# Peptides against a protein of PDB entry 5LHZ, part 51

Target 1, 78 residues: chain A of PDB entry 5LHZ
Amino acid sequence: QLLKSVFVKNVGWATQLTSGAVWVQFNDGSQLVVQAGVSSISYTSPNGQTTRYGENEKLPDYIKQKLQCLSSILLMFS

## One batch from the design tools (peptide; made by RFdiffusion4, then SolubleMPNN)

Design b2_p14_7_s2 (from b2_p14_7 with D6E K11L E14S)
Fold by OpenDDE base, seed 1:
Parts: C-alpha cells; sequence; structure tokens
Structure b2_p14_7_s2 (fold): chain B 78 residues (1-78), chain A 14 residues (1-14)
C-alpha cells in the first residue's frame, strides 16, 4: 500500500510504502526499492528484470548513482 | 557500497 508519492523533477517518482520501503520509479523506466530492516535492495531494469543486491555486494555504477540520487532526495525531504 | 545503503536505510528510519 502507498502512503504518498512525490514527483521529482528530472528523476521520476518517489513513493513511500506502508511497509516502510521507498520505491523510486526513474524516468528511464528502471525502479529501485529500499527498505529498512531488509539486508538487500531491489533494482528493476527497464526491461523488467529484477535483481536483488545484498549490502555486502559490489554494485554496478549505474545503480550506485541511482542510490546516491535517492539519498539526495531523502535528505531534501528531511 | 554498504555504507551508502546503510545511510539510506538510516534516512528511512528518520
Amino acid sequence: as target 1 above (78 residues)
Amino acid sequence: DKELIESIRNLLKS
């Protein structure tokens, strides 16, 4: 269930879920889900393939960039 | 990478 969705210019939509997760839908069609208490993140590529990355895994640069973007967004809302 | 993810998770808690 969705709590609220925020439009972020030049990024896409960021949505807070009742689960506590944050779901970002990027303009390029990719998606990112991060949740406190869960040791992995979920990335969905534009083609719909979903991959979970553990906290100790090395992330592809393009995912790292999206996480950094998310971090910036969250800081703005704090 | 772990640090980045943890920072985001901490932000989600706040």
Scores: peptide ipSAE 0.525, ipTM 0.885, DockQ to the pose 0.851
Fold by OpenDDE base, seed 3:
Structure b2_p14_7_s2 (fold): chain B 78 residues (1-78), chain A 14 residues (1-14)
Amino acid sequence: as target 1 above (78 residues)
Amino acid sequence: DKELIESIRNLLKS
């Protein structure tokens, strides 16, 4: 379930889920889901392919960039 | 990479 959705200019939508996860829907059609207590993150490409990345796994640069963006969004919520 | 993910998780906990 969705708790709250926030529009982020030039980024997309950031949504808090009842699970405690944060779900970002980027303007490029990709999606990112991160949750405390879960050792992996979920990335969905614009074509709908979903990949889970472990915390010790090397991330593609474009994923890192989106995570940095998410970090900035979360700081705005504080 | 791990540091970045951990920082986000910490923010989610706060």
Scores: peptide ipSAE 0.524, ipTM 0.885, DockQ to the pose 0.957
Fold by OpenDDE base, seed 2:
Structure b2_p14_7_s2 (fold): chain B 78 residues (1-78), chain A 14 residues (1-14)
Amino acid sequence: as target 1 above (78 residues)
Amino acid sequence: DKELIESIRNLLKS
């Protein structure tokens, strides 16, 4: 269930879910889902493959970049 | 990488 969606220029769409998660749909077709209280994040590549990453594992640089982008988006919400 | 994810989760709690 969706609470609200915001358009982010040059990034895509960021949506708050009733679950407390944030769902980002990037312009390149990839997606990220992050939620407070959940130790793992979900990344979906443009080809539709979904991978969950734990908080203690090393992330690919392209995912770290998207997470940094997400951080900036969340700061804008405040 | 953990710090980055933690920062995001903290923002979600705000």
Scores: peptide ipSAE 0.526, ipTM 0.885, DockQ to the pose 0.956
Fold by OpenDDE base, seed 4:
Parts: C-alpha cells; structure tokens; sequence
Structure b2_p14_7_s2 (fold): chain B 78 residues (1-78), chain A 14 residues (1-14)
C-alpha cells in the first residue's frame, strides 16, 4: 500500500510504502526498493528482472549510483 | 557497499 509519492525531477518517482519501504521508479524503467529492517535491497531492471542484493554483497556500479541517488532523495524528504 | 545501504536504511528510520 502506498503512503506518499513524490516526483523527482530527472529521476522519477519515489514512494513511501506503508510497510516502511521506499520504492523508487526511475525514468529509465528500473526500480529500487529499500526498507529499514530488511537486510537486502530489491532492484528491478528495465526489462522487469528483479534481483535482491544483500547488504554485504558487492553491488554493480549502476546500482550503487541509483542508491546514491536514493540517498539524496531521502535527504530531500528530511 | 554495506555502508551505503546502511546509511540509506538509517535515513529510512529517521
């Protein structure tokens, strides 16, 4: 269930879920879901393939970039 | 990478 959605210029949409997760839908068609209390993140490629990455797992650079973007978005919310 | 994810998760908690 959605709680709040925010449009982020040149990025896409960021949505807070009632679960406590934040769901980012990027303009390139990819998606990222991060949630406090969950030790993994969920990344969905533009083709719709979803992969979960553990917090101790090495991330592809493109995902790290999107996470950095998410970090900036969260700072924007605060 | 862990630090980055943890920082985000911490931001989510606040």
Amino acid sequence: as target 1 above (78 residues)
Amino acid sequence: DKELIESIRNLLKS
Scores: peptide ipSAE 0.522, ipTM 0.885, DockQ to the pose 0.952

Design b2_p14_7_s3 (from b2_p14_7, 5 letters changed)
Fold by OpenDDE base, seed 1:
Structure b2_p14_7_s3 (fold): chain B 78 residues (1-78), chain A 14 residues (1-14)
Amino acid sequence: as target 1 above (78 residues)
Amino acid sequence: DKELIQEIRELLKK
């Protein structure tokens, strides 16, 4: 279930879920889901391929960039 | 990249 969706300029949409997750839908068509209590993140590429990355995995730079963007969003919401 | 992910997860709990 969705709690709140926020438009983020130059990024896309960020949605808070009742599950404790945040779902970001980026303008490039990619998606990122990060959830409290879950040690992995979910990234969906524009072509629809979804990959889960664990905390100890090396992330592609473009995903790190999106996570950094998410971090900024979360800091703003604090 | 554990630190970055954990940072975000901590922010989610606030």
Scores: peptide ipSAE 0.533, ipTM 0.884, DockQ to the pose 0.942
Fold by OpenDDE base, seed 5:
Structure b2_p14_7_s3 (fold): chain B 78 residues (1-78), chain A 14 residues (1-14)
Amino acid sequence: as target 1 above (78 residues)
Amino acid sequence: DKELIQEIRELLKK
């Protein structure tokens, strides 16, 4: 379930879930899901393909960019 | 890229 959704200019929507996860829906149609107690992240491409990445795994640059964006969003709300 | 993910996870705990 959803707790709160925030519109982020030039990014998209960021939503806090009751599970403790944060779900970001980017303007390009991609999505990220990150959760404090889970060592992996979930990325969904615009075509709907979902991939899990472990914390020790090398990330594609485009995903790192989106994670940096998410980091900025979370810092903004803290 | 562990530190980046860890940073986000720590922020989620706040």
Scores: peptide ipSAE 0.536, ipTM 0.885, DockQ to the pose 0.943
Fold by OpenDDE base, seed 3:
Structure b2_p14_7_s3 (fold): chain B 78 residues (1-78), chain A 14 residues (1-14)
Amino acid sequence: as target 1 above (78 residues)
Amino acid sequence: DKELIQEIRELLKK
């Protein structure tokens, strides 16, 4: 379930889930799901393919960029 | 890229 969603200009939508996860829907059609207490992240490409990455894995640059973006969003909401 | 993911996870705890 959704708790609340916020529109982030030039990024997309960020939604807090009742599970404790944060779900980001980017303007390019990709998505990220990250949750405290869970070491892996979920990335969905614009074509709908979902991949989970562990924290010790080497991430593609495009995913790192989106994570950096998410980091900035979370800092803004502090 | 452990540091980046952990940074985000720490922010989510706040």
Scores: peptide ipSAE 0.535, ipTM 0.884, DockQ to the pose 0.925
Fold by OpenDDE base, seed 2:
Structure b2_p14_7_s3 (fold): chain B 78 residues (1-78), chain A 14 residues (1-14)
Amino acid sequence: as target 1 above (78 residues)
Amino acid sequence: DKELIQEIRELLKK
């Protein structure tokens, strides 16, 4: 369930879930789900394919860019 | 890329 959603200009929507996860819906149609107590992240491509990445594996550059974007979003509210 | 994910996770704890 959703706790709160924030519109981020030129990025998309960031939503805090009751599970403790943060769900980002990017304007390009991709999505990220990250949670503090979980070591892996979930990425959904614009075509709907979902991939889980562990914290120790190498990420595609476009995923890293989206994570950096998420970092900036979270820092804005700290 | 562990450090980047760890950074995100730390921010989520706040």
Scores: peptide ipSAE 0.534, ipTM 0.883, DockQ to the pose 0.928

Design b2_p14_7_s4 (from b2_p14_7, 5 letters changed)
Fold by OpenDDE base, seed 4:
Structure b2_p14_7_s4 (fold): chain B 78 residues (1-78), chain A 14 residues (1-14)
Amino acid sequence: as target 1 above (78 residues)
Amino acid sequence: DKELINEIRSLLKS
């Protein structure tokens, strides 16, 4: 369930879910879901393939870039 | 990578 959605210029949409997760829908069609208290992040590629990554797992650079983007968004809201 | 994720989680809780 959605709580709040914010449009981020040149990035896409960032949505806070009632679960506490943040769901980012990037303009390139990919998606990222991160939630405190959950040991993994969820990444969905533009083709719709979803992969979960553990917190100790090495991340692909493109996912790290998107996480960094998310970090910037969250800092923007703080 | 873990540090980055933890940073985000910290921000989510704040």
Scores: peptide ipSAE 0.448, ipTM 0.860, DockQ to the pose 0.895
Fold by OpenDDE base, seed 5:
Structure b2_p14_7_s4 (fold): chain B 78 residues (1-78), chain A 14 residues (1-14)
Amino acid sequence: as target 1 above (78 residues)
Amino acid sequence: DKELINEIRSLLKS
């Protein structure tokens, strides 16, 4: 379930889930889900294909960029 | 990249 959703200028929407996960829906149609206590992150491409990345594997640059964006969002609300 | 992910997870717990 959704707990809170906020609009982020030039990024998209960021939603906190009751599970504790944060779900970002980017303007380019991609999505990112991150949750504390879960060893992987979830990335969904604009075509709807989802890939999970472990915490010890190399991330594509475009995903790292989105994670940096998410980090900035979280810092803004801290 | 683990450092970045851990940073995010830390922020999520805050």
Scores: peptide ipSAE 0.450, ipTM 0.861, DockQ to the pose 0.896
Fold by OpenDDE base, seed 3:
Structure b2_p14_7_s4 (fold): chain B 78 residues (1-78), chain A 14 residues (1-14)
Amino acid sequence: as target 1 above (78 residues)
Amino acid sequence: DKELINEIRSLLKS
């Protein structure tokens, strides 16, 4: 279930889920799901392919960029 | 959620 969705200019939409996860739908069609207490993040590419990344796994730069964006967005939810 | 932010920051260090 969705709790709150906010539009972020030049980024996309960020949504808080009842699970505690944050779901970002980027303008490029990709998606990112991050949740506290979960050891992995979920990234979905524009073509619909979903990949989970663990805490100790090296992330592609484009994922890091999106996480950096997400961290900034999370400040809006705090 | 500070905990979530910290976890994200940790992932950025990978």
Scores: peptide ipSAE 0.316, ipTM 0.812, DockQ to the pose 0.113
Fold by OpenDDE base, seed 1:
Structure b2_p14_7_s4 (fold): chain B 78 residues (1-78), chain A 14 residues (1-14)
Amino acid sequence: as target 1 above (78 residues)
Amino acid sequence: DKELINEIRSLLKS
């Protein structure tokens, strides 16, 4: 269930879920889901393939960049 | 990478 969605210019939409997760839908069609208390993040590529990454795994640069973007957004809202 | 993830999670809890 959705709590609220926020439009972020030049990024896409960021949605907070009742679960506590944050779901980002990027303009390029990719998606990212991060949730406190869950040891992995979820990335969905534009083609719909979903991959989960553990917190100790090395992340692809393009995912790291999206996480950094999310970090910046969250800091702005804090 | 873990540090970045933890930063995000910390922000989510705040």
Scores: peptide ipSAE 0.451, ipTM 0.861, DockQ to the pose 0.840

Design b2_p14_8_s1 (from b2_p14_8, 6 letters changed)
Fold by OpenDDE base, seed 4:
Formats: structure tokens, sequence, C-alpha cells
Structure b2_p14_8_s1 (fold): chain B 78 residues (1-78), chain A 14 residues (1-14)
């Protein structure tokens, strides 16, 4: 269930869910789901393939870029 | 990588 959605120019949409997760839908068709109580994040590529990444593993650069973007978005939420 | 943990910490403040 959606709580709040924010349009982010040149990025896409960021949505806070009632579950506590934040869901980002990027303009390139990819998606990220992050939640404070879950030690991994979910990334869905434009083709619909979903991969989970743990907080202690090495991340692909493109994932790092999107997470860095998400960090800036979260600062906007505050 | 520290990014996921960092983001999780930010989420706690929402």
Amino acid sequence: as target 1 above (78 residues)
Amino acid sequence: DPLIKEIRELLKSL
C-alpha cells in the first residue's frame, strides 16, 4: 500500500510504502526497493529481472549509482 | 559496500 509518492526530476518516482519500504521507479525502467528492517535491497532491471543485494557484498557500479541517487532522494523526504 | 546500510539508517528517520 502506498503512503507517499514523489516525482524526482530526471530520475523517476519515489514511493514510501506503508510497509516501511521505499520504492524507486527510475526513468530507465529499473526499480529499487529498500526497507530499514531488511538487510538487502531489491533491484529490478528494465527487463524485469530482480536481484537482491546484501549490505555487506560488493555492488555493481550501476547499483551504487542508483543507491547514491536514492540517498539524495531520502534527504529530500526529510 | 556501505551504501545499503547508509540508506537503511536514513529510512529509520522517515
Scores: peptide ipSAE 0.693, ipTM 0.925, DockQ to the pose 0.907
Fold by OpenDDE base, seed 3:
Parts: C-alpha cells; sequence; structure tokens
Structure b2_p14_8_s1 (fold): chain B 78 residues (1-78), chain A 14 residues (1-14)
C-alpha cells in the first residue's frame, strides 16, 4: 500500500510504502525500490527490465546517479 | 560501492 507520494521537480515521484520501502519513479521511465531491511536495491529500466544490485557489488554509473539523487530526496523527508 | 549501505542508513531514520 501507498503511504505518501511526493512530486520532485526534474526528478519524478517518490513514494513511501507501508512496507517501509521507498519507490522512486523517474521522469525517464526508470524506477528504484529501496528498503532498510533489504541489503539489495531494485532497479527497473524504462523497458521494464528489473535488476537487483547488492551493497557490495560495483554499480553502473547511471545507478549511482539515481542513488545519489535518492539520497537528496531522503534528506528532504527528514 | 558504499551508496546502497548509505541509503539504507538514511531509510532507518524515516
Amino acid sequence: as target 1 above (78 residues)
Amino acid sequence: DPLIKEIRELLKSL
């Protein structure tokens, strides 16, 4: 279930889920799902392909950029 | 990469 959705200019929408996860829907059609209790993140590309990334693996630059953006968004929630 | 762990720590404070 959805708790709250926030519009972020030039980024997209960030939504808190009742599960504790944060779901970001980017303007480019990609998506990120992150949750504190899960050691991996879920990235969905614009074509709908979903990939999980672990906290100890090397990340593609485009994933790093999305995560950096998410960090800024989360600071706004505090 | 340290970003995922960093994000998880931020989420704990929500």
Scores: peptide ipSAE 0.692, ipTM 0.925, DockQ to the pose 0.905
Fold by OpenDDE base, seed 1:
Structure b2_p14_8_s1 (fold): chain B 78 residues (1-78), chain A 14 residues (1-14)
Amino acid sequence: as target 1 above (78 residues)
Amino acid sequence: DPLIKEIRELLKSL
């Protein structure tokens, strides 16, 4: 279930789920799902391929950029 | 990379 959805100009939509996860739907068609109780994140590319990344692994730059964007969004929420 | 951990910490505050 959805708790709250926020439109972010030039980014997309960020949605807080009742599970505690945050789901970002980017304008480029990609998606991120992050959750405090899960040590990995889920990234879905525009073509629908989903990849999980762990907190200790090296991330592709485009993933870092999206996570940094998400970080900024979350700071606005708090 | 520290970003995932940082984000998880932020999520705990929501």
Scores: peptide ipSAE 0.694, ipTM 0.925, DockQ to the pose 0.910
Fold by OpenDDE base, seed 2:
Structure b2_p14_8_s1 (fold): chain B 78 residues (1-78), chain A 14 residues (1-14)
Amino acid sequence: as target 1 above (78 residues)
Amino acid sequence: DPLIKEIRELLKSL
């Protein structure tokens, strides 16, 4: 279930779920799902391929960029 | 990379 959705100019939509997860839908068609109680994140590419990344592994630069964007969005929620 | 841990900490504050 959706709790709250926020439009982010030049980025896309960020949605807080009742599960505690945050779901970001980027304008390029990619998606991120993150949750405090889960040590990995879920990234879905525009072609629909989903990959999980752990908190201790090296991340591709494009993932790091999206996570940094997400970090900025989360700061707006506080 | 520390980004995921950072994000998780931010989520705990929501």
Scores: peptide ipSAE 0.694, ipTM 0.925, DockQ to the pose 0.905

Design b2_p14_8_s2 (from b2_p14_8, 6 letters changed)
Fold by OpenDDE base, seed 1:
Structure b2_p14_8_s2 (fold): chain B 78 residues (1-78), chain A 14 residues (1-14)
Amino acid sequence: as target 1 above (78 residues)
Amino acid sequence: DPLIKKIRELLKSL
């Protein structure tokens, strides 16, 4: 279930889920799901391929950039 | 990646 969705200019939509996860749907068609208490994050590319990254894995720069964007978004939620 | 840890900590504070 969805708790709250916010439109983020030049980024996309960010949604808090009742599970405690945050789901970002980026304008480029990619998606990112992050949840506290879960050691991995989920990234879905525009072509629909989903990859899970563990907390100790090296992340591609484009994902790091999206996570940094997410951090800024979450600060707005708090 | 430390960024994941930072994001998770942020989520906990929400």
Scores: peptide ipSAE 0.181, ipTM 0.718, DockQ to the pose 0.899
Fold by OpenDDE base, seed 5:
Structure b2_p14_8_s2 (fold): chain B 78 residues (1-78), chain A 14 residues (1-14)
Amino acid sequence: as target 1 above (78 residues)
Amino acid sequence: DPLIKKIRELLKSL
């Protein structure tokens, strides 16, 4: 379930879930789901394909860009 | 990637 949702200018929507996860829906149709107790992140491309990335693996640049954006969003939630 | 670790640390403080 949703705890709260925030509109982020030039980004999309960020939602905190009651599970502890944060879900970002980007304007380009992609999505990120992250959670403190999970060692991986979930990225969904605009075509709906989902990929999980672990803490110790190399990330594509476009994923890094999304995560940097997410970092800023999380600071706003704090 | 350090970014994932950073994100997880931030989540713990929410």
Scores: peptide ipSAE 0.577, ipTM 0.897, DockQ to the pose 0.898
Fold by OpenDDE base, seed 2:
Structure b2_p14_8_s2 (fold): chain B 78 residues (1-78), chain A 14 residues (1-14)
Amino acid sequence: as target 1 above (78 residues)
Amino acid sequence: DPLIKKIRELLKSL
């Protein structure tokens, strides 16, 4: 279930879920899901491929960039 | 990854 969605200029849409997750739909067609209390993150590429990354895994630079964007979005929710 | 840790902490504070 969706709790709140916000439009983020030049980024996309960010949605808080009732589960405690944050779901970001980027303008490039990719998606990122981050859940409080969960050690992994979920990234979906524009072609629909989904990959889960653990907290100690090396992340591609493009994922890091999206996570930085997400951290800024989370501050807006607080 | 410290970035994931940071984000998780941010989520907890919401």
Scores: peptide ipSAE 0.184, ipTM 0.719, DockQ to the pose 0.915
Fold by OpenDDE base, seed 4:
Structure b2_p14_8_s2 (fold): chain B 78 residues (1-78), chain A 14 residues (1-14)
Amino acid sequence: as target 1 above (78 residues)
Amino acid sequence: DPLIKKIRELLKSL
């Protein structure tokens, strides 16, 4: 279930889920899910392929760039 | 907020 969705300028949409996750839908068609209590993050590419990255796993640069958007997302939810 | 904490930690690791 959705709690709150916010528009993030030049990024896309970010949604807080009742599960404790933040789900970001980027303008490029990719998606990122970060959830409290889960030691991994989920990235879905524009073609629909989903990859989970562990807590200690090195992330691709493009994932890091998207994670950096979370700073602005946090401002939106604050 | 455990979610915010997680995000902070992720961002710190970038």
Scores: peptide ipSAE 0.245, ipTM 0.762, DockQ to the pose 0.118

Design b2_p14_8_s3 (from b2_p14_8, 6 letters changed)
Fold by OpenDDE base, seed 4:
Parts: structure tokens; sequence; C-alpha cells
Structure b2_p14_8_s3 (fold): chain B 78 residues (1-78), chain A 14 residues (1-14)
């Protein structure tokens, strides 16, 4: 269930869910789902393939870039 | 990667 959605210029949409997760839908068609109580993040590529990344594993650079973008978005939420 | 932990910490403040 959606709680709040924010349009982010040149990025896409960021949505806070009632579950506590934040869902980002990027303009390139990819998606990120992150949640405080979960030790991994979910990334969905434009082709619909979903991969989970744990907080202790090495991340692909493109994932890091999107997470960095997400961090800035979260700062805007606060 | 510390980015995930950083994100999780930020989420706690929402």
Amino acid sequence: as target 1 above (78 residues)
Amino acid sequence: DPLIQEIRELLKSL
C-alpha cells in the first residue's frame, strides 16, 4: 500500500510504502526497493529481472549510483 | 557495501 509518492526530476518516482519500504521507479525502467528492517535491497532491471543484494556484499557500480541517488532522495523526504 | 547500511539508517528517520 502506498503512503506517499514524490516525483524526482530526471530520476523518476520515489514512493514510501506503508510497509516501511521505499520504492524507486527510475526513468530508465529499473527499480529499487529498500526497507529498514531488511538487510538486503531489491533491484529490478529494465527487463524485469530482480536481484537482491545484501549489505555486506560488493555492489555493481550502477547499483551504487542508484543507491547514492536514493540517499539524496531520502534526505529530501526528511 | 556501506551504502545499503546508510540507506537503512536513513529509512529509520522516515
Scores: peptide ipSAE 0.584, ipTM 0.899, DockQ to the pose 0.915
Fold by OpenDDE base, seed 2:
Structure b2_p14_8_s3 (fold): chain B 78 residues (1-78), chain A 14 residues (1-14)
Amino acid sequence: as target 1 above (78 residues)
Amino acid sequence: DPLIQEIRELLKSL
């Protein structure tokens, strides 16, 4: 279930879930799901393809950019 | 990538 949703100008929507996960829906149609107890992140591309990335693997630049954006959003939640 | 670890640490504070 949804706990809180925040509109982020020029980015999209960020939602905190009761599970402890944070779900970001970007304006370009992509999505990120992250959770503290899980060592990997979930990225869904605009075409619906979902990929999981672990902490120790190399990330594509476009993923890094979205994660950096997410980092800024999380700081706003605290 | 350290970004994932950073995010995980931030989530612990929520």
Scores: peptide ipSAE 0.581, ipTM 0.898, DockQ to the pose 0.912
Fold by OpenDDE base, seed 5:
Structure b2_p14_8_s3 (fold): chain B 78 residues (1-78), chain A 14 residues (1-14)
Amino acid sequence: as target 1 above (78 residues)
Amino acid sequence: DPLIQEIRELLKSL
């Protein structure tokens, strides 16, 4: 379930879930789901394909850009 | 990637 959702200018929507996860829906149609107790992140491309990335693997640049944006969002939630 | 670890640390503070 949703705990709270925040509109982020030029980004999209960020939602905190009761599970402890944070879900970002980007304007380009992609999505990120992250959670403290999980060692991987979930990225969904605009076509709906989902890929999980572990914390010890190399990330594509476009994923890094999304994660940097997410870091800023999380600081806003704090 | 250090970014994922950073995100996880931030999540613990929410």
Scores: peptide ipSAE 0.586, ipTM 0.899, DockQ to the pose 0.906
Fold by OpenDDE base, seed 3:
Structure b2_p14_8_s3 (fold): chain B 78 residues (1-78), chain A 14 residues (1-14)
Amino acid sequence: as target 1 above (78 residues)
Amino acid sequence: DPLIQEIRELLKSL
């Protein structure tokens, strides 16, 4: 279930879920799902392919950029 | 990547 959705200018929509996860839908059609207590993140590309990344693996630059943006968004939620 | 750990820490405060 959805708790709260916020519009982020030049980024997209960020939604807090009742599960504790945060779901970001970026303007480029990609998506990120992150959750405390889960050691991996979920990234969905614009074509709908979903990939999970663990905390110990090397991340592509485009993923790092999305995560950096997400960090800023999470600070706004606090 | 340390970014994932950072995100996880931020989520704990929500």
Scores: peptide ipSAE 0.578, ipTM 0.898, DockQ to the pose 0.905

Design b2_p14_8_s4 (from b2_p14_8, 5 letters changed)
Fold by OpenDDE base, seed 5:
Structure b2_p14_8_s4 (fold): chain B 78 residues (1-78), chain A 14 residues (1-14)
Amino acid sequence: as target 1 above (78 residues)
Amino acid sequence: DPLIQHIRELLKSL
């Protein structure tokens, strides 16, 4: 299920899954899951609540910040 | 949001 996991300084852990998804576990306890074939992203807050955001939705600023971080991580995986 | 589209494009290259 897990293809590879990397520790990202001051961020947390990023894992590439065999499904094609990338899973980021942030130090603050939140999580992001993204996948190429899926039009939405999954965000889980530290309290465990999960919200899906579509690519045409307006995103909260705290989500945008984490997506920018994820973008940098994905470039590292490439 | 352009960020989600950008991320989806990056994922295609992995």
Scores: peptide ipSAE 0.578, ipTM 0.891, DockQ to the pose 0.905
Fold by OpenDDE base, seed 4:
Structure b2_p14_8_s4 (fold): chain B 78 residues (1-78), chain A 14 residues (1-14)
Amino acid sequence: as target 1 above (78 residues)
Amino acid sequence: DPLIQHIRELLKSL
C-alpha cells in the first residue's frame, strides 16, 4: 500500500510504502526497493530481472549510483 | 557495502 509518492526530476518516482519500504522507479526502467529492518536491497533491471544485494557484499557501480541517488531522495523525504 | 547501511539508517528516520 502506498503512503507517499514524489516525482524526482530526471530520475523518476519515489514511493514510501506503508510497510516502511521505499520504492524508486527510475526513468531508465530500473527499480530499487529498500526497507529498514531488511538487510538487503532489491534491484530490478529494466528487463525485469530482480537481484537482492546484502549489506556486506560488493555492489556493482551502477547499483551504487542508484543508491547514491536514493540517498538524496531520502533526504528529501525527511 | 556501507552504502546499504547508510540507506538503512536514513530509512529509520522516516
Scores: peptide ipSAE 0.571, ipTM 0.889, DockQ to the pose 0.901
Fold by OpenDDE base, seed 3:
Structure b2_p14_8_s4 (fold): chain B 78 residues (1-78), chain A 14 residues (1-14)
Amino acid sequence: as target 1 above (78 residues)
Amino acid sequence: DPLIQHIRELLKSL
């Protein structure tokens, strides 16, 4: 399922999956999974709890920060 | 949130 993994300095690891999803494992132990065609993103906190956030709901600031970081990563992939 | 939509658009470009 893993296509390739890229080390991102001061961020963590970003992995592109064969499914088309991108999986980011942050240094703080949290994780993000995003995928085209899916309207929600998946966030896993360091304690292992997973929450899905849709496009129309308010996001916590810490989620926004990680999504901004992810945006930069995706620009590098393209 | 427009940020999620932005991410989704970037994914389409991969």
Scores: peptide ipSAE 0.597, ipTM 0.896, DockQ to the pose 0.892; fails the geometry check
Fold by OpenDDE base, seed 1:
Structure b2_p14_8_s4 (fold): chain B 78 residues (1-78), chain A 14 residues (1-14)
Amino acid sequence: as target 1 above (78 residues)
Amino acid sequence: DPLIQHIRELLKSL
């Protein structure tokens, strides 16, 4: 279930779920799902491939950039 | 990665 969806100009849509997850749908067709209580993040590329990254993994730069964007969005939600 | 940890901390506040 959706709690709140926010349109972010030049980024995409960010949706807070009742599960405690936040789902970002980027304009490039990629997606991020992050959730409190879950130690990994989920990234789905535009081609539909999903990869989970743990807290202690080395992240690709493009993932870091999207997470930094997400960080700003989360501050917007609060 | 500290960025994931940062995200998780932010999520706790939502």
Scores: peptide ipSAE 0.567, ipTM 0.888, DockQ to the pose 0.905; fails the geometry check

